# Designs tried in a protein design run: peptides against a protein of PDB entry 3QIS. Part 54

Target 1, 334 residues: chain A of PDB entry 3QIS
Amino acid sequence: PSLELSRREFVFENVKFRQLQKEKFQISNNGQVPCHFSFIPKLNDSQYCKPWLRAEPFEGYLEPNETVDISLDVYVSKDSVTILNSGEDKIEDILVLHLDRGKDYFLTISGNYLPSCFGTSLEALCRMKRPIREVPVTKLIDLEEDSFLEKEKSLLQMVPLDEGASERPLQVPKEIWLLVDHLFKYACHQEDLFQTPGMQEELQQIIDCLDTSIPETIPGSNHSVAEALLIFLEALPEPVICYELYQRCLDSAYDPRICRQVISQLPRCHRNVFRYLMAFLRELLKFSEYNSVNANMIATLFTSLLLRPPPNLMARQTPSDRQRAIQFLLGFLL

## One batch from the design tools (peptide; aimed at target 1 K129 V180 D181 N272)

Design b2_p21_5_s3 (made by RFdiffusion4, then SolubleMPNN; from b2_p21_5, 8 letters changed)
Fold by OpenDDE base, seed 1:
Parts: structure tokens; C-alpha cells; sequence
Structure b2_p21_5_s3 (fold): chain B 334 residues (1-334), chain A 21 residues (1-21)
């Protein structure tokens, strides 16, 4: 069996968070026998490609002189955004197109990723007074490393922030401020807020706007701005309630005094973001007659974003754990 | 927007929301 490939090298320029890019190529059976093709894992890999890449179709059958189009889809989700922002991973891969009883054909994937404030830590974003696209990638790495160390010091309550040596961090990330302040000013009376989905084009414009600028006004509908806030919270490498406090939140869910004590132990940036979001959501609930938003809906929606189980516990979350997590958040909304 | 103007606007928004509670 033999295949002819129209292209073997693919370059994905300016890859962005949640922006799908597609490149197509053709494979043709130039042999005299039918053939089966498949993308196969490299030696020591579990998957045929990195999580941000997909081939469609990834397998198939070709008669002699048959041709099929294959799409290479690049999509950076919440699962890949953090490692791409840090430069730990890159838009580089090698695909192995295997022909049954035939040869292997290698495809080279390359490109560049444009960093996003989505998938960046709250600690790093509080230190980032400029749009992320204005910050050198090397400085983003340093900001994440420094932010991790400052988070650990804050959790240990060991050292007062030495006010003298580093620029004072923002109270909350500017991206959270932009989203929440917009919603607070313009969306409190918006019917079906957080219930109606945003427009995908508007979501991309909002992401690009937050990554490249500090606008006076966020573009798009209130629904798109609201969904962008949900996407931002979902994409955080660590949730607003740190993983270390997850179990304590569940254990305290029916004691409002202990719940407040648990939140007081969050790192300063996480604690500020939590308080800021709860204040906004409580304000939004005052307008329930206009926006059709209720505390149970908000608690159910935001609990999955703010109070995520640690990765090792995700597969073990019980209905009781989910109910405790909702009850924990309800104690701050009511 | 300067860094000082940004800090001030964030502080004003943060305080405004927390005082509304």
C-alpha cells in the first residue's frame, strides 16, 4: 500500500485561546490495493496528538485512486491554555499517519501561541498592570513563579507582604474588574443574565480585548460579557477557592461562621476576588424582578467554577459533596 | 490609563461593591 499526501508541513500562526484554526490536506491511495490509514501515538505517547490538536478523520479506508480530505484542527481549551501561556508547551507536534502493512508518514505541526489572561493565575494577574500581550513571555514565567511563592507565603501566614521591594499588586485582576464593573453598571437589569449564552464572535472579541487592552467599555452584549466572566473563572489554573481549602469548605457548609473563617485563609488575591464576586452577585440578586436571577441558580452555576474539587477528587465527587458545595456558596449570597 | 489610575479605579469599584452589602 502507498499514500500520496498533498502537504506534510503545517504552520498555525497566532493561535489564540478558544479560537479554532483549521488546515486541510488530501491523502490519496496511489497504490493498487485498498488501504487503511490511522493516526497513531509516537513511542511513549498515549495519544496520537497533543490535547490542542485534532485530526478529522483520524482513521479511514481508501480504495485504489480514492482521495480523502483530512482537517487538522487547532483549538486551545481551558485544558491547554495555562501550559501554553507559560511556554511549558508550544504549538509544535509531529503526527504519525500509519498505513496498515505500509509506511509511516510524518506530519510536522508548528506555529506560535499568543498568551491570554484566560488561564493565567489570579496571583500573576494581580501583579500584571498591563495587558498580557504587552508582557514578554519570559516575564510571564517569572510572574507565575513569584506568584506561586507569594501564594504559599500567604497561605502559611508567615511573612507580611514586604511593601518595600515589589510593586503593590492590584486588589483584584484588572480583567475581573473590567468584567464585573461592566456587569454591575450595565447588566443588573438584563433579563436572563447568566442564562442566555453569549455570541461566539463577541466572546472572541472580549477575550482579544482583555488580552490586548484596558478598554473603557467591553464590547458585546451583556450576555457575552457575563459568559466571558464564566469562561475566565473556568479557565483559571487554580479556582478562586484554592484546592487546599476545598474539603474545609464542604465540612463547614452548614456553619456560616466557619465558612467565613475558611475564606479568610485564602491568599489575598483569591480572597479579594471571592469577596468582589460575592458582592457583585448579591447586588445582582437585588434586581431579581428584572433579571430573573435567583440565589439557587447563581449558587449552582458559580459553585462549579469557584469551588472545584482537586484533580485527584474530581472522579469521586458525590451528590452530597455537590450539595455541600452549593450550600457553602449560598451562605455568601443570602 | 496609568497604573495609578488603574489601581484607583479598581479600588473604587471594589469598595463600592463591598459597601453596597
Amino acid sequence: as target 1 above (334 residues)
Amino acid sequence: MSDEELEKKIEESFNSLLESL
Scores: peptide ipSAE 0.714, ipTM 0.972, DockQ to the pose 0.861
OpenDDE base, seeds 2, 3, 4, 5: peptide ipSAE 0.712, 0.713, 0.710, 0.711; ipTM 0.972, 0.972, 0.972, 0.972

Design b2_p21_5_s4 (made by RFdiffusion4, then SolubleMPNN; from b2_p21_5, 9 letters changed)
Fold by OpenDDE base, seed 5:
Structure b2_p21_5_s4 (fold): chain B 334 residues (1-334), chain A 21 residues (1-21)
Amino acid sequence: as target 1 above (334 residues)
Amino acid sequence: MSEEELEEKISSFYNSLLESL
C-alpha cells in the first residue's frame, strides 16, 4: 500500500487559550490495493499527539484512488494551558501516520503560543502588576520559581522577608479584582446570573482583554463576565483552596470554627482570593430577589472550582465527599 | 492606570469588602 500526502509541514501561529485553530490536508491512495491508515504513538509516547492537538479522522480505510481530508485541530484547554504558559511544553509535535503493511509518514507540527493569565498560578499573578502579554517569557519563568518558593515558605509558616515596596505582591490578582469589581458594580441585579451561559465571542474578548490590558471596563454581557470568572477559577493550576487542605476541609465541613481555622492556613494570595470571593458572593446573595441566586446553587457551582479533589483522589470522590465539600462552602455563604 | 494606582484600588476595595463583613 502507498499514500500521497498534499502537505507534511504545519505551522500554527499565535495559538491562544480556548481558541480553536484548524489546518487541513489530503491523503490519497495512489496504490492498487485498499489500505488502512492510523495515527500511532511514537516509541516513548502513550498518545499519537500532545493533549492540545487532534487529528480528525485519526484512522480510516481508503480504496484505490480514494482521497480523504484530515483536519489537524489545535485547541488549548484548561488541561494544557499551564504547561504552555510556563514554556514547559511548546506548539511542537511529530505525528506518525502509519499505513497497515506499509510505511510510516511523518508530519511536523510547529508554531508559537501566546501566554494567558488563565492557567497561571495565583502566586505568579499576585507578582504580575502588568498584563501577562507585556511580561517577557524569561521574567514569567522567574515569577513562577519565586511563586513556588513563596508557597513553600507560607506552608512552613515562614515570615516573608521584607521585600522592597516595588516587589511586594498584590493582595489578589488584578484579573480577579477586575472580574469581581465589574460583577459587584453591574451584575448584582442581573437575572439568572451564573445560570445563563456567556457568549463564546465575548468570552474570547474578555480573555484577550485581561491578557493584554488593565481595562476600566470589561467588555461583554454580565453573563459572559460571570462565566469568565468561572473559567478563570477552573483553569488555575492550584485551586483557590490548595490540594493539601482538601481533606481537612471535608473533615471540618460541619464545624464553622474549624473551617475558618483551615482557611487561615492557606498561602496569603489563596486566602485573600478565598475571602474576597466569599465576601462578593455574600453580597450577591442579598439581591436574590433580582438575580435568582441562592446559597445552595452558588455553593454547588463554586465547590467544583474552589475545592477540587487532588488528582490522585479524583476517581475516588464519593457523593458524601461532594456533599461535605458543598457544606464547607455553605458555612462561608450563610 | 499606574502600578501604584492599581495597588491602591485593589487594597481599598479588598479592605472595604472585608470591613462590610
Scores: peptide ipSAE 0.263, ipTM 0.856, DockQ to the pose 0.751
OpenDDE base, seeds 1, 2, 3, 4: peptide ipSAE 0.262, 0.276, 0.245, 0.246; ipTM 0.857, 0.862, 0.848, 0.848; seeds 2, 3 fail the geometry check

Design b2_p21_6 (made by RFdiffusion4)
Pose (drawn by RFdiffusion4):
Structure b2_p21_6 (pose): chain A 293 residues (1-134, 168-310, 319-334), chain P 21 residues (1-21)
Amino acid sequence: PSLELSRREFVFENVKFRQLQKEKFQISNNGQVPCHFSFIPKLNDSQYCKPWLRAEPFEGYLEPNETVDISLDVYVSKDSVTILNSGEDKIEDILVLHLDRGKDYFLTISGNYLPSCFGTSLEALCRMKRPIRERPLQVPKEIWLLVDHLFKYACHQEDLFQTPGMQEELQQIIDCLDTSIPETIPGSNHSVAEALLIFLEALPEPVICYELYQRCLDSAYDPRICRQVISQLPRCHRNVFRYLMAFLRELLKFSEYNSVNANMIATLFTSLLLRPPPSDRQRAIQFLLGFLL
Amino acid sequence: EEELEEFEERLNEHYEELVES
């Protein structure tokens, strides 16, 4: 049971939020007998690697002496973007490739991460007047830029918030917001609209803070009480919520053109603005509908 | 710095006008 590896060290340079990277290597069974390989957790872990990293394939069977290409894939999603933004985690790791009844092969993962305004808290973004990778703002300039673009160009946009944008443009929009305060956000209206949804979803703290979440559901049927729960939010969260509710009510005026109705808004934005740490789903859409109408 | 101040003014005006509408 022996393996030959084309390489054991891998570098993921300039890793960005939601941008896929692949570092590939070849495994060859140079032994005399067939072998089983698999990636294993390091002593006392649950997984063999961190969430932003994946091996493809992560296990297999090799006769002497067939070869197999292994793809080490890095993808920083909404689960890891905040800790990598913060520096609480780094683009580094060790993969232990394990031969069943044999040697262990140690693969070193290194590289660097570029922080994004996506996955950064509303509070910190309101405190930063310049792009992240170039008195606080009422709302983060990034969300204002996305909403400003949609307000200017997308009020009459067919199927707004129902058609997915382009992956390439989403990344261009994110990099644009990380590095600049542009005159125009690049990409189609559908891409800018989806980037907004991704922005809200990637927030480490939702627009409606987690502890106020339950109170919102309980209060869902009393508009006076719902507004008061909103008053308990920090200034930046209260402002973003009010700003978005005003923006969505503005879009509802052009529903005959942009097909944006209360039904779609409620089911789309409720889960983004009001996340927990069922029929609660119903009180939640009721909570949000109370503001839209 | 002047450009950032002008930009913040735009952001505040837009926020207020949209919320008040």

Design b2_p21_6_s1 (made by RFdiffusion4, then SolubleMPNN; from b2_p21_6, 9 letters changed)
Fold by OpenDDE base, seed 1:
Structure b2_p21_6_s1 (fold): chain B 334 residues (1-334), chain A 21 residues (1-21)
Amino acid sequence: as target 1 above (334 residues)
Amino acid sequence: DEKLKEEEERLEKFYNELVSS
């Protein structure tokens, strides 16, 4: 069996968080026998491609002289955004298109990623006074490394915050403030806030706006701005409540005093963001007559975002653990 | 620089107002 490929090199320019890009190519059976094609893992890989890439179809049959279109889809989700922001991963891959009883065909994927404030740590964002697209990628790496070290120092209570010559970090990321300030000003009376989905085009505009500017006003509907806040919190590499405190939050869920003590042990930026979000959500609940928002809905929605189980425990979360997590958050909303 | 200071002051003010309420 043999194939003819219309293209073997693919370039995905200016790849962004949550923005789908597609490149298509054709494969044709130029042989005299039917063939089965499949994308196969390289040696030592578990998957045929990186998590941000997909081939559709990834396998199929071709009769002699048959042609099929294959779509290469590049989509950076929350699962790939952090490693692409840091430059740990890149928009580069090699796909192996295998023919049964045939040869392998190699496809080269390349491109560039544009960093996002989505998927960047709270610590790095608190140090980032300018839009992320104005920050050199090399400096983003340094900010993430420094942020990890400060998180550890803060959790260990080892080093007093060196009042030294480094620019004071923001109390909360400007991106969180921009989202919350907009919602506070314009969305407190918005019917079905956090219950109505945003528009995908508006979400992309909001992401691009936060990545490239410090706007006076966030574009899009209140629903899109509200969903952008949820997406931001979901995309955080470390949730607002750090993984190290997850179990203690569950264990304390029915003791409001211990809950507050656990939150006081968060890194400064995480603690500030948590308190800021809780203050906003309590304010939003005062307008429940207008916005149809209630504490149980908010607690259920935000618990999965703010109080995520550590990756090693995700598969083990019980209904009891989920209820404790909700109860923990309710103690800050009521 | 000035716009950055104004934004930092706005951020700090809004945070303090919202968490003090």
Scores: peptide ipSAE 0.035, ipTM 0.688, DockQ to the pose 0.906
OpenDDE base, seeds 2, 3, 4, 5: peptide ipSAE 0.034, 0.032, 0.031, 0.035; ipTM 0.686, 0.668, 0.674, 0.687; seed 4 fails the geometry check

Design b2_p21_6_s2 (made by RFdiffusion4, then SolubleMPNN; from b2_p21_6, 11 letters changed)
Fold by OpenDDE base, seed 2:
Structure b2_p21_6_s2 (fold): chain B 334 residues (1-334), chain A 21 residues (1-21)
Amino acid sequence: as target 1 above (334 residues)
Amino acid sequence: DEELKKEEERIEEFFNSLVSS
């Protein structure tokens, strides 16, 4: 069996969070026998590609002189955004197109990723006074490392080191402030807020806006801005309520005093973001006659974002645990 | 309890100050 490939080198320029890019190529059976092709894992890999890459179709049959189009799809989800922001991973891969009883054909994937405030830690964002695209990548790495160390010091109740030399961090990320301030000003009377999806094009504009500027106004509909806030919270590498406090939140869910004590133990930036979001959501609930938002809906929606089970417990989350998590948030909304 | 409430009130005041600006 033998294949001819129209292209073997693919460059994905300016890859962004949640922006699908596609490159197509053709494979042709230039042999005299039918052949089966498949993308196969490299040695020591479990998958034929990185999580942000997909081939479609990834396998198939070709008759002699038959041609098929293959799409290479690059899509950075919440699962890959953090490792790409830090430069731990890159837009580089090698695909192995295997021909049964034939040769291997290598495809080279390359490109560049543009960092996003989405998928960046709250600690790092509190240190970023400028849009993330204005921050040198080397400084992003340093900010993430320093932010991790500050989180650990905060959790260990280590006295904050002297206020002297480092610029004071923001109380909340500017990106969260911009989203919430916009929603407060313009969306309190928006019917079906957080219940109607935004537009994908507007979501991309909002992400690009927050990554590149400090706007006076966020572009897009109130629904798109609301969904952008949800996407932001979902994409956080560490949820607003740190994984370390998850079980304590569940255990305290019916004691409002203990709930507040648990929140007080969050790192400063996480605690501030939590309280800021709860203050906003309580304000939004005052307009329930206009926006159709109620405490149970909001608690159910935001619990999955703010109070995520640790990765090791995700498969074990019971309906009782979900109800306790919702009850925990309700104690801050009511 | 009172200190936690005061810190919660400060963040709410901060929120309200940012929204009113």
Scores: peptide ipSAE 0.034, ipTM 0.693, DockQ to the pose 0.094
OpenDDE base, seeds 1, 3, 4, 5: peptide ipSAE 0.000, 0.028, 0.029, 0.029; ipTM 0.257, 0.679, 0.664, 0.674

Design b2_p21_6_s3 (made by RFdiffusion4, then SolubleMPNN; from b2_p21_6, 9 letters changed)
Fold by OpenDDE base, seed 4:
Structure b2_p21_6_s3 (fold): chain B 334 residues (1-334), chain A 21 residues (1-21)
Amino acid sequence: as target 1 above (334 residues)
Amino acid sequence: DEELKEFEEKLEKFFNELVSS
C-alpha cells in the first residue's frame, strides 16, 4: 500500500488560548490495494500528538484511488495553556501517519504561541505591571521561576533575605482587578449574573484585551465579563487556594476561625485575591433581589474554581469533600 | 509612566476599600 499526501508541513501562526485553528490536507491511496491509515504514537509516547493538537479523522480506510481530507486542529485549553505560557512546551510536533503493512509518513507541525494572562500564576501576574504580550518570553520564564521560589519561601515562612531592588508586586493581578472592578461597577444589578453564559466571540475579545492592554473598560456583556473571570480562575496553574491547603480547608469547613487561619497561610497574592473575590461576592449578594445571585449558588460555582483538589486526589473526591469545600466558602460569603 | 502610577494607585485604593468593608 502507498499514500500520496497533499502537504506534510503545517504552520500554525499566532496560536492563542481558547482559539481553534485548523489546517487541512488530503491523503490519497495511489496504490492498487485498499489501505488502513492511522496516526500512531512515536517511540515512548503515549499519544500520537501533543494535548493541544488533534487529527480528524485520526484513522480510516481508503479504497484504491480514494481521497480523504484530514483536519489538523490546534486548540489550547486550560490543560495546555500554562506549559505554553512558560515556554516549557511549544507549537511543535511530529505526527506519524502509519499505513498498515506500508510506510510511515511524517508530518511536521510548527508555529508560535502568544502568551496569555490566562494560565499564568498569580505570583507572576502580580509582578507583571504591563500586559503579558509586552513581556519578553525569557522574562516570563524568570517570573514563573521567581514565583515558585517566592511561594516556597512564603509556605516555609522564610523571610525574604534580599530586599533586592525588585519592583513591589501588585496586591492582586491587574487582570483580576479589571474583571472584578468592571463587574462591581456595571454588573451588580445584572439579572442572572454567573447563570447566563457569555458569548464566545466576546470572551475571545476580553482575553485578547487583557493580554494586550490595560483598558479603561472591558469589552462585551456583563455575562461575558463574568464568564471570563470564571475562565481565568479555572485556568490558574495553582488555584486561588493553593493545593497544599486543600485538605485543611475541608477539615476546617465548619469552624470559621480555623478557616480564616488557613486563608492567612496562603501566599500573599493568593490571600489577597481570595479576600478581594470574597469581598466582591459579598457585595453582589447585597443585590440578590436584582441579580438573582444567592450564597449557595455562588459558593457552589466558585468552590470548583478556587478550592480544587490536588491532581493526585481529583479521582478520590467524594460528595462529602465537595460539600465541605462549599461550606468552607459559605463561611466567607455570609 | 504617569498612566501606570495612576493605575497602581486606583488598584491599591480600590483593593483597600473593598477589603476594609
Scores: peptide ipSAE 0.110, ipTM 0.810, DockQ to the pose 0.853
OpenDDE base, seeds 1, 2, 3, 5: peptide ipSAE 0.096, 0.022, 0.050, 0.043; ipTM 0.785, 0.516, 0.734, 0.716

Design b2_p21_6_s4 (made by RFdiffusion4, then SolubleMPNN; from b2_p21_6, 9 letters changed)
Fold by OpenDDE base, seed 1:
Structure b2_p21_6_s4 (fold): chain B 334 residues (1-334), chain A 21 residues (1-21)
Amino acid sequence: as target 1 above (334 residues)
Amino acid sequence: DKELEEFEEKLEKFYNDLVSS
């Protein structure tokens, strides 16, 4: 069996968070026998491609002289955004198109990623006074490393951060402030807020806006701005409530005094963001007559975003753990 | 940067309002 490929090199320019890019190529059976093709893992890989890449179809049969179109889809989700922002991963891969009883055909994937404030740590964003697209990638790496070290210091040592670092970090990321300030100003009376999905085009405009500018106003509907806040919180590499405090939040869920003590132990940026979000959500709940938002809905929605189980416990979360997590947040909304 | 200064002032005001509440 043999295949002819219309293309073997693919370049994905300006890959962005949540923006699908597609490149297509054709494979043709130029042999005399039917063939089965499949994308296969390389020798040390568990998957045929990186998490941000997909081939469709990834396998199939071709009769003699048959041709099929294959789509290579590049999509950076929350699962890949952080490692691409840091430059730990890149828009580079090699696909192995295997032909049963035939040859392997190598496809080269390349491109460039444009960093996003989505999937960047709260600590790094608090140090980032300009839009992320104005920050050199090398500086993003330094900001993430410094952010990790400060998080560890803040968790281990109740030592006040030495006032001597020349640039004071922001109290909260500018991006989350922009989102919440917009929602506070314009969305408190929005019917079905956080219940109606945003528009995908508007979400992309909001992401691009926050990545490239400090706008006076966020573009899009209140629903799109609300969903952008949810996406932002979901994409955080470390949730607003740090993984180290997850179990303590569950254990304290029915003691409001202990809950407040647990929150006081968060890193400064995480604690500030948590308090800011809780204040906004309490204000939003005062307008429940207009926006149809209630405390149980908000607690349920935001619990999954703010109080995520550590990756090693994610598969073990019980219904009781979920109820405790919801109860923990309810103590800050009521 | 004027936009950044205005943003920092808004954040400081909001934080102070939030901590005082």
Scores: peptide ipSAE 0.044, ipTM 0.757, DockQ to the pose 0.516
OpenDDE base, seeds 2, 3, 4, 5: peptide ipSAE 0.010, 0.036, 0.030, 0.041; ipTM 0.443, 0.700, 0.685, 0.734

Design b2_p21_7 (made by RFdiffusion4; failed a check: the pose's geometry)
Pose (drawn by RFdiffusion4):
Structure b2_p21_7 (pose): chain A 293 residues (1-134, 168-310, 319-334), chain P 21 residues (1-21)
Amino acid sequence: PSLELSRREFVFENVKFRQLQKEKFQISNNGQVPCHFSFIPKLNDSQYCKPWLRAEPFEGYLEPNETVDISLDVYVSKDSVTILNSGEDKIEDILVLHLDRGKDYFLTISGNYLPSCFGTSLEALCRMKRPIRERPLQVPKEIWLLVDHLFKYACHQEDLFQTPGMQEELQQIIDCLDTSIPETIPGSNHSVAEALLIFLEALPEPVICYELYQRCLDSAYDPRICRQVISQLPRCHRNVFRYLMAFLRELLKFSEYNSVNANMIATLFTSLLLRPPPSDRQRAIQFLLGFLL
Amino acid sequence: DDEWFHELHTEMEEEVDRLRN
């Protein structure tokens, strides 16, 4: 049971939020007998690697002496973007490739991460006047820029918030917002609209803070009480919520053109603005509908 | 609510323009 590896060290340079990278290498069974390989957790872990990293394939069978290409894939999603933004985690790791009844092969993962305004808290963004990778703001300039673009160009946009944008453009928008305060956000209206949804979804703390979440559901049927729960939010969260509710009510005025109705808004934005740490789903859409109408 | 949105949005427009310069 022996393996030959084309390489054991891999570098993921300039890793960005939601941008896929692949570092590929070849495994060859140079032994005399067939072997089984698999990636294993390091002593006392649950997984063989961190969430932003994946092996493809992560296990297999090799006759003497067939070869197999292994793809080491890095993808920073909403699960990891905040800890990598913060520096709580780094683009580094060790993969232990394990021969069943045999040697262990140690693969070193290194590289660097570029922080994004996406996955950064509303509070910190309101305190940063300049782009992240160039008195506090009422709302983060990034969300204002996305909403400003949609307000200017997308009020009459067919199927707004119902058609997915382009992956390439989403990344361009994110990098644009990380590095600049542009005159115009690049990309189609559908891309800018989706980037807004992704922004809300990637927030480490939702627009409606986690501890106020349950109170919102309980209060879902009393508009006077719902508004008061909103008053308990920190200034930046309260402002973003009010700003978005005003923006969505503005879009509802053009529903005959943009097909944006209360039904779609409620089911789309409720889960983004009001996340927990069933029929609560119903009190939640009721909570949000109370503001839209 | 609409008035408040438009005031806040304008204030942000002025601040963003300032930051661009």

Design b2_p21_7_s1 (made by RFdiffusion4, then SolubleMPNN; from b2_p21_7, 15 letters changed; failed a check: the pose's geometry)
Amino acid sequence: MMEEFRKMSEELRKEIEELRE

Design b2_p21_7_s2 (made by RFdiffusion4, then SolubleMPNN; from b2_p21_7, 14 letters changed; failed a check: the pose's geometry)
Amino acid sequence: MMEEFRRMSEELREEIEELRK

Design b2_p21_7_s3 (made by RFdiffusion4, then SolubleMPNN; from b2_p21_7, 14 letters changed; failed a check: the pose's geometry)
Amino acid sequence: MEEEFRKMSEELRKEVEELRK

Design b2_p21_7_s4 (made by RFdiffusion4, then SolubleMPNN; from b2_p21_7, 14 letters changed; failed a check: the pose's geometry)
Amino acid sequence: MMEEFRKMSEEMRKEIEELRK

Design b2_p21_8 (made by RFdiffusion4)
Pose (drawn by RFdiffusion4):
Structure b2_p21_8 (pose): chain A 293 residues (1-134, 168-310, 319-334), chain P 21 residues (1-21)
Amino acid sequence: PSLELSRREFVFENVKFRQLQKEKFQISNNGQVPCHFSFIPKLNDSQYCKPWLRAEPFEGYLEPNETVDISLDVYVSKDSVTILNSGEDKIEDILVLHLDRGKDYFLTISGNYLPSCFGTSLEALCRMKRPIRERPLQVPKEIWLLVDHLFKYACHQEDLFQTPGMQEELQQIIDCLDTSIPETIPGSNHSVAEALLIFLEALPEPVICYELYQRCLDSAYDPRICRQVISQLPRCHRNVFRYLMAFLRELLKFSEYNSVNANMIATLFTSLLLRPPPSDRQRAIQFLLGFLL
Amino acid sequence: STFEELHDEYKPEIESLRSEH
């Protein structure tokens, strides 16, 4: 049971939020007998690698002496974006490729991560006047820029918030917001709209903070009480919530053109603005509907 | 508050930051 590897060191340079990278290498069974390979967790872990990293395939069978290409894939999603933004984690790791009843092959992962305004907290973004990778703001300039674009160009946009944008444009929008305060956000209205949804979803702390979440559901049927729960939010969260509720009510005025109705808004934005750490789903849409109408 | 009232209140500061950029 022996393996030959085309390389053991891999570099993921300038890793970005939601931008896929692949580093490929070839495994060849140079032994005399067939072998089984698999990636294993390092002593006392649950997984063989960190969440932003994946092996494809991660296990297999090789006769002597067939070869197989392994793809080491890096993808920073909403699960890792905050810790990589913060530096609590780095683009580094060790993959242990294991021959069943044999040697271990150690693969070193290195590289660097470029922080994004996406996955960054509302509080920190309100404190930063300049782009992240160039008195606090009422709302983060990034969310204002996305909403400003949609307000200007997308009020009559057919199927707004119902048609997915373009992956390429989403990344252009994110990089644009990470590095500039542009005159115009690039991309179609559907891309800008989706980038807004991704922004809300990627927040480390939701618009409605986690501890106020349960109180919101309990209070879901008393508008006086719902508004008071909102008052308990920090200034930047309260402002973003009010700002978005005002923006969504503005879009509802043009529903005959943009097909944006209360039903779709409630089911789309409730889970983004009001996340927990069933029928609570119902109190949640009721909570949000109370503000829209 | 309407959206236009809130948005316009935030707009001068965003435009000032943009001019500096």

Design b2_p21_8_s1 (made by RFdiffusion4, then SolubleMPNN; from b2_p21_8, 9 letters changed)
Fold by OpenDDE base, seed 2:
Structure b2_p21_8_s1 (fold): chain B 334 residues (1-334), chain A 21 residues (1-21)
Amino acid sequence: as target 1 above (334 residues)
Amino acid sequence: MSFEEISSEIKPEIEKLRAES
């Protein structure tokens, strides 16, 4: 069996969080026999491609002189955004198109990623005084390392070094402040807030706006700004309630005094973001007659975002654990 | 603290960063 490929080199320029890019190529059976093709893993890989890449179709049959179009789809989800922001991973891969009883064909994938404040840690964002796309990648790495060390010091109740007033972290990330301040000003009366999806184009504009500027106003509908806040919280490498406190939140869910003590043990930035979000959501609940939002809906929605199980426990989350997590948040909304 | 109290304490810092951008 033999194949002809129309292209073997693919470049994905300016890859962004949640922005789908597609490149297409053709494969043709220039042999005299039917053939089966498939993308196969390299020797040390479990998958035929990196998590942000997909081939469609990834396998198939071709009759003699048949041609098929293959789409190479690049999409950075919440699962890949953090490692791309840090430069730990890059928009580079090699695909192996295998022909059954034939030869391998190699495809080269390359490109560049544009960093996002989405998928960046709360600690790094509190230190980040400029939009992320104005920050050199080397400084992003340093900010994540320094942020990890400061998180550990905060958990250990070590006195922060008296860094000069210019190096003082923000109380909350500017991106969170901007999203929540906008929603408070413009969205408290919005019917079905957090229940109606935003527009994908508006979501991309909001992400790009927060990555490149410190706007006076966020673009898009109230629904798109609300969904952007949900996407931001979902994309955090560590949830607003740190993984280390997850079980203690569940165990305390019916004791409001212990719940407040658990939250007091969060790192400063996480604790400030939690308090700010809870204060906003309590204000939003005052407008329930206009926005159709209730405490149970909000607690159910935000529990999955703010109080995620640690990765090792995700597969074991019970309905009882979910209910305790909801009750924990309800104690801050009521 | 109310939402307005918390937000108003942070606002001047964000406005400063915007003016420096």
Scores: peptide ipSAE 0.676, ipTM 0.972, DockQ to the pose 0.865
OpenDDE base, seeds 1, 3, 4, 5: peptide ipSAE 0.664, 0.670, 0.666, 0.670; ipTM 0.971, 0.971, 0.971, 0.971

